# Designs tried in a protein design run: peptides against a protein of PDB entry 5D63. Part 104

Target 1, 292 residues: chain A of PDB entry 5D63
Amino acid sequence: SLRRGIYHIENAGVPSAIDLKDGSSSDGTPIVGWQFTPDTINWHQLWLAEPIPNVADTFTLCNLFSGTYMDLYNGSSEAGTAVNGWQGTAFTTNPHQLWTIKKSSDGTSYKIQNYGSKTFVDLVNGDSSDGAKIAGWTGTWDEGNPHQKWYFNRMSVSSAEAQAAIARNPHIHGTYRGYILDGEYLVLPNATFTQIWKDSGLPGSKWREQIYDCDDFAIAMKAAVGKWGADSWKANGFAIFCGVMLGVNKAGDAAHAYNFTLTKDHADIVFFEPQNGGYLNDIGYDSYMAFY

## One batch from the design tools (peptide; made by RFdiffusion4, then SolubleMPNN)

Design b2_p17_8_s2 (from b2_p17_8 with F8L T10K A12E Q13E)
Fold by OpenDDE base, seed 3:
Structure b2_p17_8_s2 (fold): chain B 292 residues (1-292), chain A 17 residues (1-17)
Amino acid sequence: as target 1 above (292 residues)
Amino acid sequence: PAPEDVPLIKEEEIPQP
């Protein structure tokens, strides 16, 4: 089954993603096919899938940027019915905004069925052009039509997945204690993480003994990422991944505070030094505490 | 940074690359 999380949703037939036009929060904003750039945020093309309790394989899809929900216009079963952004809530009972999402017959892609109408999200004619119509269309679960098949690329991790990635890292002290702050985390590309670091003013900050040293830099980076998240996205129910660690060196005679994020495949952590903006697989310290 | 019951130890300034 599809897990709760943030997804980039790509057509199985052509290099087009499900895009909320202009990221607009207005009711009735068209959802369209649009090109995307791999390994970037793709701002208008991120969707938070929230599973509906006690309704098998059924979700709301919240656009991360606009905070609006994928909505089948009037819940109509007519082929060609518009799919739009519309105001809603994560656990709505409105069948216009409830989507059953299950594997297609190929076992890799998903189909997205409206809960009420039983029609499927369709990239009309498989059009790869920017602004191509996405609509509700008649179909079945077993059909091979690529217009109705979608890859769900996970852009987030659960707190449990982050915890597992930390536990696999060799630079964790035997006394390690981790503290989870949120349930689901958008994982940023390093380029975006670095840009937040630059925009925070940390590159121009002077290290000063105790008054503004390692812990101040690490906490300031986490605060900058948190603010960036709040200022960038209108959806709720997720955080931006940025951890803080306290570590001790192998000799036990020096300690450090630093940041960490996840690798592109979400399987491992990478350390980030907020004093210089460097990414390291080994920062020279073993973590005895983290919060994230 | 250190636990409250342990003497404080910290790094020196991290060199810029």
Scores: peptide ipSAE 0.135, ipTM 0.790, DockQ to the pose 0.337
Fold by OpenDDE base, seed 4:
Structure b2_p17_8_s2 (fold): chain B 292 residues (1-292), chain A 17 residues (1-17)
Amino acid sequence: as target 1 above (292 residues)
Amino acid sequence: PAPEDVPLIKEEEIPQP
């Protein structure tokens, strides 16, 4: 079953993703096929899948940027019915915004079926051009048509997955206590994380004994990421991944505060030094506390 | 940084590039 999370949804036949046109929050904004850049944010192409309780394999799909939901126009079962962004809620009962998402016959891609109409999200004619029509279309679960097959590239982690990544890291102190602040986290590519760091003014900040030292840098980075998240996205129910750690060195005579994020595959953490913007696999400290 | 029940230990200044 598809997990709750943020997904980049890519066509299985052509290099096109499900895109909310211009990221507009207006009701009836077209959802279209659009090109994407791997390992980037792809702003208008991120979808929060929220599972509906007690309805098997059924989700709402909230566009992360606009805060609007994938909506089958009038819930029509007619082939070629527009799929648009529309205002909604995560746990709506509106069948126009309920999508059953299950594995296709190939076992790797998914099909996206409207709960009410039983039609499928279709990249019309498999058109790879920017702005290509995405519509509800007749189909079956077992059909191999790539126009209706989608890869769900997971762009987020749960708090449990983040916790597991931390637990696998060798630079965790025996007294470690972790504190989870949120439930689901968009994981940023390092380039974006670094850009937030640059824009925060931290590169120009002067280290000053106690008054603006390691903890101030680490907390300022966390705050900058939080603000960036709030300013960038209209959807709710997720956070941006940026951890803070307190650590002690092997000798036990020095301590440090620093940040961490997740690796591209979400399997491991990488340390981020907010004083210089460096990414490290070993920061020279064992963490005894984290919050993220 | 240190636990509240432990004496404050040295906080490292990281060299700037």
Scores: peptide ipSAE 0.077, ipTM 0.731, DockQ to the pose 0.304
Fold by OpenDDE base, seed 5:
Structure b2_p17_8_s2 (fold): chain B 292 residues (1-292), chain A 17 residues (1-17)
Amino acid sequence: as target 1 above (292 residues)
Amino acid sequence: PAPEDVPLIKEEEIPQP
């Protein structure tokens, strides 16, 4: 079954993603096919899938940018019915905004069925052009039509997945304790993470003994990421991944505060030095505490 | 940074690249 999380949803037939046009929060904003750039944020193309309790394989899909929900216009079962952004709630009972999401017959892609109408989200004619129509269309679960097949690329991790990534890292001290702050985390590409670091003013910040040293840099980076998240996204129920670690060196004669994020595959962590913006697989310290 | 029960042993300024 599909897990709760943030997804980039890509057509199985053409290099097009499900896009909320202009990221607009207006009711009735078209959801369209649009090109995307791998390893980027793709601002209007991120969807928080929230599973509905006691309804098998059924979700709401909240656009991360707009905070509006994928909505089948009037819940109509007619082929070609518009799919739009519309105001809603994560646990709505409105069948226009309830989507059953299960594996297609190929076992890799998913199909997205409206709960009420039983029609499927369809990239009309498999059109790869920007602004191509996405509509509700008749179909079956076993049909091989790529217009109705979607890859759900997970762009977030649960706190449990983040914990597992940390646990696999060799630079963890025997006394390590981790503290989980949130349940689900959008994982940023390094380019975006670095841009937040640059925009924070940290590159121009002067290290000063105790008054503005390693812990201040690490906390300032986390605060900058938190603010960026709040300023960038209208959806709720997730955080932006940016960890803080406290570590001790092998000799036990130096300690440091630093950041960390996840690798692209979400399987490992990478250390980030907020004093210089460097990414390191080994920062020279073993973490005895993290919060994220 | 250090636990309350151990001495503070912060490192110095990290060199800029």
Scores: peptide ipSAE 0.138, ipTM 0.803, DockQ to the pose 0.340
Fold by OpenDDE base, seed 2:
Structure b2_p17_8_s2 (fold): chain B 292 residues (1-292), chain A 17 residues (1-17)
Amino acid sequence: as target 1 above (292 residues)
Amino acid sequence: PAPEDVPLIKEEEIPQP
């Protein structure tokens, strides 16, 4: 089954993603097909899938940017019914906003069925143009029509997945204690993470003994990422991934505070030095504490 | 930074690249 998380949702037939037009929070904002850029944020094209308790394979889809939900207009079963952004809640009972999401017949892509109407989210005519119509359309689970097949590219990790990535890293001290602050984390591309670092003013910050040293830099980076998240997204129920670590060197005669994020495949962590903006696979320290 | 039961041992300024 599909896990709770943030997804970029791409058509299986053409290079088009499910896009909330202009990221608008207005009720009735069209959801459309739009081009995307790999390895970027794709601001209007991120969807938080929240599983509905006791309803198998059924979710709400919240647009991260607008905080509104994917909605089948009037819940109509007519082919060509508009799919729009609309105000809602994660655990709504409104069948216009409930989507059954299961694997298609190809075993890789998903189909998105409206819970009430039993119609499917369809990229009308497989149109690859920006602003192409997305609508509810008649279909079956077993048919091969690529207009109704979608790849769900996971853009987030659970706290458990982050914990597993940390546990695989060789630069963890035997006394390590990790502390989880949130449940689900959007993982940023390094370019975005670096831009937040630049915008924080940390590149111009002066290291000063004890009064503004390694821990201050590391905490300031985490605070900057947190603030960026709050200012950028209207959806709730997720955080932006940025960890803080405390580490000790192999000699045991120096300690450091630094940041870390996840690799693109979410399988590993990479260390980030907030004093210089560097990414490192080995920062020269073994972590004895992290919070993220 | 150090645990409460460990003496304070902090690194110096990290050089800029």
Scores: peptide ipSAE 0.080, ipTM 0.716, DockQ to the pose 0.342

Design b2_p17_8_s3 (from b2_p17_8 with E4A F8L A12D P17A)
Fold by OpenDDE base, seed 2:
Structure b2_p17_8_s3 (fold): chain B 292 residues (1-292), chain A 17 residues (1-17)
Amino acid sequence: as target 1 above (292 residues)
Amino acid sequence: PAPADVPLITEDQIPQA
């Protein structure tokens, strides 16, 4: 089953992603095919999939940017029915906004079926142009039509996945205690993470003994990422990944506070030094505490 | 019982920048 998470949803036939046009929060905003850039945020193309309890393989899809939901216009079963952004809630009973998402017959891509109409999300004519129509269309689970097959690229991690990544890292102290602050985390590209760091003013912040030292830098970075998240996205129910660690050196005679994020594959953590904006696989400390 | 607080070990690292 598809897990709760944030996904970039790409057509299996052409390099087009499911895009909420202009990221608009207006009801009836077209959802369209649009080009995307790998390893970037793709602002209008991120969707939070929320599984519906007791309804197998069925989700709402919330656009991360607009906070609106994927909606089949009037729930119509007619081929060519528009798919739009519309106000909603994560656990709605409105069948216009309920989507059964299961693997296609190829075992890699997914099909997205409207719960009510039983039609499928279709990139009409496989059109790769920006603004191409996405519509409900007749289909079956077994057919191989790439217009109705979608790759769900996970852009987030659960707290459990983050915990597992931390646990695999060799730079964790035997006394380590981790504290989970949220349930689901959008993982940023390093370029974006760095830009947030730059915009925070931390590059120009002066280290001062005790009064503004490593812990202040690390917490300020966490706060900056949090604010960036709040200012950038209208959807709720997720956070932006940015951890804080306290670590001790091998000799046990020095401590440091620093940040960390996840690697691109979400399998590992990478350390971030907020005093200089550096990414390191080994920061020279073993973490005895983290919160993220 | 709640675990004990985890203290800072010693002085923090000198500035890296």
Scores: peptide ipSAE 0.038, ipTM 0.697, DockQ to the pose 0.210
Fold by OpenDDE base, seed 3:
Structure b2_p17_8_s3 (fold): chain B 292 residues (1-292), chain A 17 residues (1-17)
Amino acid sequence: as target 1 above (292 residues)
Amino acid sequence: PAPADVPLITEDQIPQA
C-alpha cells in the first residue's frame, strides 16, 4: 500500500505532473497538468498523502504549498468533472476529497480513484501542455490507459526511514543515541539546502572560540531550515529534514557539531558542514548523538 | 547513577579568520 508521505505525482504517459494552478489556496482552483524539473522542489506539485484510518488504500491529498486538498467538484461521476483545490482536513469524511490509490495493472504506476464517484483522476487526452485539464473520468482498475496512471515519486521520508539511513552509515559511534523530532520529513535537494544556508547569513559568520563555534553554526542551520519550512508551505503534518549531530574523531581528542541531510535516493545520509557549506561523506567524526 | 555528560571538545574546530 501507499505510505503516508509527500509525493510528486507524474503522469505515466507524458512528462506532466499534477499541479495546483499558481499554488492558489482559493476554493475551486484548477488542478492541472504541468511540466516539471527533476530534482527540484516543483513548488505547486507536491502532495501530502494522508491515509484514512480503517479505510483501505484511501487518502486525502493536501497540496503542500496551498494547504488545500484535491477535490472532485460536487463529487460528480460524470466524465470530465473538474478536479480542484479546496479547503479541507486530513481526515475528512467528505467523499469529494477521498481518494483510493492503488497500483495499476503495470505494477509501477498508481491509479487515483475518487472514493465516492468511483471515477479516476485523468489527464484529459494525455495533453502534455502546461495547464492541461485534469478531471474525473470513468475507468477501471485493470485498464491500461496512461491518462489515468500516475507515478508517485516520494519526496519525503518517515522518521523510521531516516533512522534506517543513519544506522547504515559507517560514521556512527558505538555510543550513538538519536532523537526524533517529527514523523515525516520533506527531503530537500542539495541546491535548495545550500540556498537556505546562504540566505541564513552563515557564510559570512565567523568562528569565535566558545561564543560562536561549531554548535552555534549547526543549530543556526537547523533553525534556518525550520524557518524556511514555516515560511514556504501552508500544509501541516510534516517537517523539513535537517539534522544536527555531535561527533568525536577517531583519536578521541576532538569533537564537533555539524548537520546532515539525506542523499537523493533517501538511502544514506550526507554530512553538511555549516561553517563552509560543504557536503561530505566523511566529516572526520563519528556521531554519538543526533536530533532530527 | 547515570553516566556523566560528554563534553564537546572545540579546540580543533574549523577557524574562519
Scores: peptide ipSAE 0.054, ipTM 0.702, DockQ to the pose 0.234
Fold by OpenDDE base, seed 5:
Structure b2_p17_8_s3 (fold): chain B 292 residues (1-292), chain A 17 residues (1-17)
Amino acid sequence: as target 1 above (292 residues)
Amino acid sequence: PAPADVPLITEDQIPQA
């Protein structure tokens, strides 16, 4: 089954993603097909899938940017019924906002069925243009129509997945202790992570003995990412991935504080030096403590 | 008893990768 997480949802037939138009939080805002750029944040196209307890394969879909939910207008079963953003809650009982999401017959894409109407989210006519209509449409689970098939590209990791990535890294000290701060993390592309770093003022900050040294830089980066997350997204129930590590060198006579994030495939971590904005596979230290 | 605090010993230069 689909895991709880943040997804970029792309049509299986054409290079279009499910987009909340203008990222608007207004009730009735159209959800449309829109182009996307790989390795970017795709602001209006990220959806938090929250599984409904005890209802198999059924979710709410919260737009990360607007904090509103995917909503089938009036829950109508009529083909062509608008799919919009609408205010809601993660565990709503409103069938207009409940979506059964399961693998399509091709085994790679998903279909998104409205729980109440039993119609499917459909990119009308497979239109690849920006602003193309997305609607509820009649269909079956077995039908191969690409208008109703969607790839769910995971853009987040659970704390457990992050922990696993850390555990695979060779630069972890034998005394390592990690502390998990959140449950689900949006993983930023490096370009976005770097931009947050730039906007934080850290590139202009000067190292000063003890008063503003490695720990201050690392914590400032963490704080900047946290603030960026809070200021950028209206949805709740997730965090932005940015870790802090304390490490010791091989000789055991020096320690450093630094950041880390996840690689694009979420399988590994990469170290980030907040004093210069560099990404490194080896920062010269083995981590004995992390929080993320 | 709680473990002792561990000092962070910083260097003036950022480590080379």
Scores: peptide ipSAE 0.039, ipTM 0.692, DockQ to the pose 0.296
Fold by OpenDDE base, seed 4:
Structure b2_p17_8_s3 (fold): chain B 292 residues (1-292), chain A 17 residues (1-17)
Amino acid sequence: as target 1 above (292 residues)
Amino acid sequence: PAPADVPLITEDQIPQA
């Protein structure tokens, strides 16, 4: 079953993603097929899937950027009915905004069925052009039509997944204690993470004994990422992944505070030094405390 | 009694390579 999370949703037939046009929060904004750039944030193409309690495999899909929801216009079962962004809530009872999402017959892609109309989200004619129509269309769960098959590429991790990644890392001290601040985390590409770091002013900040040292840098980075999240996204119910660690070196005669994020595959953590913007697999310290 | 707070003890250093 599909887990709660943030997804980039890509057509199984052509290199096109489900895009909220211009990221607009206006009711009735078209949801369209659009090209995407791998390993980038793809701003208008991220969707928070919120599972509906006690309704099997059924979700709302909130556009991360606009904070609006995928909506089948008037809930119509007519083939070619527009799919738009529309105001809503995560746990709505409006069947226009409820989507049953299950594996397709190929076992890798998903189909997205409107709960009310029982029609499927369809990239009309498999059109790969920017702005191509996405509509409700008749179909069945077992059909192999790639116009109605979608890859759900997970762009977030749960706190449990993050915890597991940390636990696998060899640079964790035996006294380690982690503190989880949120439930679901958008994992940023390093390029975006670095840009936030640059925009924070940290590259120009001078290390000063105690008054602005490693802990200040690490906390400032965490704060910068938090602010970036608040300023960039209108959806709620998730955070941006940026951890803070306190560590001790192998000799036990030096301590450091630093950041960490997740690797592209979300399986591991990578350390980030906010004093120089470096990414390291080994920062030279073993973490005895983290919060993220 | 609650555990004592733990300081970030020893010297602050830039990570080695």
Scores: peptide ipSAE 0.053, ipTM 0.691, DockQ to the pose 0.267

Design b2_p17_8_s4 (from b2_p17_8 with F8L T10S A12E)
Fold by OpenDDE base, seed 3:
Structure b2_p17_8_s4 (fold): chain B 292 residues (1-292), chain A 17 residues (1-17)
Amino acid sequence: as target 1 above (292 residues)
Amino acid sequence: PAPEDVPLISEEQIPQP
């Protein structure tokens, strides 16, 4: 089954993603097909899938940018019914905003069925143009039509997945204690993570003995990422991934505080040095404490 | 940074490029 998480949703037939037009929070804002850039944020094209308790394979889809939900207009079963952004809640009972999401017949892509109307989210005519119509359309689970097939590219990790990535890293001390702060984390591209670091003023900050040293840099980076998240997204129920670690060197005579994020495939962690903006697979310390 | 139950050890200054 589809896991709770943040997804970039891409058509199986053409290089088009599900886009909330202009990221607008207005009720009735069109959801359209739009081009995307791989390995970027794609601001208006990220969707938080929240599973509905006790309803198999059924979700709400919240646009991260607008905080509005994917909505089938009037819940109509007519082919060509508009799919729009609309105000809602994660655990709504409104069938216009409930979507059953399961694997298609090809075993790789998903189909998105409205819970009430039983129609499917359709890229009308498979149009790859920016602003192409997305609508509810008649269909079946077993049909091969690529207009109704979608790849769900996961852009987030659960706290359990992050914990597993940390646990497999060789630079963890035997006394390690980790503390989980949130449940689901958007994982940023390094370019975006670096830009937040630059915008924080940390590149111009001076190291000073105890008064502004390694721990201050690491905490300031985490605070900058947290603020960036709050200022950038209207959806709730997720965080931006940025960890803090305390580590000791192999000799046991030096300690350091630093950051970490996840690799692109979400399988491993990479260390980030907030004093110089460097990414490292080995920072020269073994972590005895982390929070993220 | 150090655990509360051990003496404070050196905290690393990383050279800026």
Scores: peptide ipSAE 0.120, ipTM 0.700, DockQ to the pose 0.302
Fold by OpenDDE base, seed 4:
Structure b2_p17_8_s4 (fold): chain B 292 residues (1-292), chain A 17 residues (1-17)
Amino acid sequence: as target 1 above (292 residues)
Amino acid sequence: PAPEDVPLISEEQIPQP
């Protein structure tokens, strides 16, 4: 079963992703195939999948950028029916915005079936061009047509997954206490995380004893990421991953506050030093507290 | 930073690039 989360949704046949055209929040905005850059944000191509309680394998798909939902126009079962962005809610009963998402016959890709019409999200003609039509189309769960097969690349982690990544790290103190602030986290590429750090003004900030030291830098970074999230995305129900840790060195005579994020595979954490923008696997401290 | 029930210990200044 597909988990709740943020996904980049890529066609199984061609290097095209499901894109909300121009990231527009207007009702009826076309959803189209568009090229993407691996390991980047792909702003208009991120979708929050929210599972519908008591409806097996069925989700709403909220465009992260626009805050609008994937919508089959008039819920029509006609082949070639437009799939658009439309205003909605995460737990809607509108079958135009309900999508049953299950594994295809290949066991790797998914098919996206409209709950009401039973038609499938189709990259029409497998067109790899930017702006290619995505439509509802007749199909079956077992057919091998790549026009209706999609890879769901998870771009987020649950709080439980983040907790597990932290727990696997060797630089955690025996007295560690973690505090979870949110339920689902978009994990940023390091390049984006670094850009937020740069834009925060922290690279030009002067360390000053107690008045603006390690904890101020670490909190300022988290605040900058939070603001970036709020300013960048219209969807709700997720956060941007940026942790704060307090740590003690092996000698027990020094403490530090720093940030952390997740690795690309979401399996591990990497430490981020907000005073210099460095990423480290070992920051020289064992964390006794984190919040994220 | 330190736990509330322990004395404040030194906080590291990291060299700037």
Scores: peptide ipSAE 0.117, ipTM 0.705, DockQ to the pose 0.316
Fold by OpenDDE base, seed 2:
Structure b2_p17_8_s4 (fold): chain B 292 residues (1-292), chain A 17 residues (1-17)
Amino acid sequence: as target 1 above (292 residues)
Amino acid sequence: PAPEDVPLISEEQIPQP
């Protein structure tokens, strides 16, 4: 079963992703096939899948950038019906915006069926060109047609997944207490995380005893990431992953405040030093407190 | 809040590159 989260949705047949054209929030904005760059944000190609309570395997798909929803035009069952961005809500009852998402017959890819029309999201003719038509099309769950098969690349973690990643890290103090601030987190590539750090002004900030020291740097980084999230995305119901930790050294005679993020595979954490922008697997401290 | 037995964190200065 597909879980709640942010996904990059890639065609199983060609290197094309489901893209909201120009990231526009206008009703009727075409959803199209578009090329993507691995390990980047792919701004217009991120979709928050929200499961509908009591409706098995059924979701809304909110474009992260525009805050609009994947919508089958007029809910038509006709092959070639446009799929567009349209205003909506996460828990809508509008069948034009309800999508049953289940594994295809290959057991790896998914098919995306409109709840009302029972047609499937189709990359028309398997066209790999930018701006290729995505439409509702007739099909079955068992068909092997790659035009209707999609890989759901998870770009976010739940708070529970983040907690599990922290718990398996060897640099956690026995007194550790973690505090979860949000439910779902977009995990940024390090390049984006570093750019936010640069743009925050922290690289030019001077360490000053007590008045602007390690805790101020760590909090300023988290604030910068939070602001970047708010300024970059129109969708709600998620956060940008950026943790703050307080740690103590092995000798127990020094303490530090620092940041952390998740590795690309979301299985582990990596420490980030906001005073110098460094990523470290071992920052020299064991965390006794985190919030994220 | 830091545990009472944990040192103040404000003293840690990391060298700049």
Scores: peptide ipSAE 0.122, ipTM 0.711, DockQ to the pose 0.388
Fold by OpenDDE base, seed 1:
Structure b2_p17_8_s4 (fold): chain B 292 residues (1-292), chain A 17 residues (1-17)
Amino acid sequence: as target 1 above (292 residues)
Amino acid sequence: PAPEDVPLISEEQIPQP
């Protein structure tokens, strides 16, 4: 079953993703096929899948950028019915915005069926061009048609997954206490994380004994990521992953505050030094406290 | 920052690249 999370949704037949045109929040904004760049944010192409309680394999799909929801126009079962962004809520009862998402017959891709109409999200004619029509179309779960098959690339982690990544890291102190602040986290590419760091002004900040030292840098980075998240995305119900750690060195005579994020595969953490923008697998400290 | 059981530890200044 598909987990709650943020997904980049890619066609199984052509290198095209489900894109909300211009990221517009206007009702009736077309959802279209669009090219994407691997290992980037792909701003208009991220979707928060929220599972509907007590309705098997059924979700709303909120566009992360616009805060609007994937909507089958008038809930029509006619082939070629437009799929658009429309205002909504995560736990709506509107069948126009309810999508049953299950594995296709190939066991790797998913199909996206409208709950009401029972039609499927279709990249019309498998068109790989930017702006290609995405529509509701007749189909079955067992059909091999790649126009209706989608890879769900997970772009987020749950708090439990983040906790597991931390727990297997070798640089954790025996007294470690972690504090989880949110439930689901968008994991940024390092390039984006670094850009937020640059834009925060931290690269030009002067270390000063106690008044603006390691903890201030680490907290300022966390705050910068939080603000970037708030300013960049209109959807709610997720955070941007950026942790703060407090650590002690092996000798036990020095302490440090630093950041961390997740690796590309979300399996491990990588340390980030906010004083210099460096990524490290070993920062020279064992963490006794984290919040993220 | 230091845990209560680790007294008198310093906070690091990291060299700029």
Scores: peptide ipSAE 0.139, ipTM 0.706, DockQ to the pose 0.329

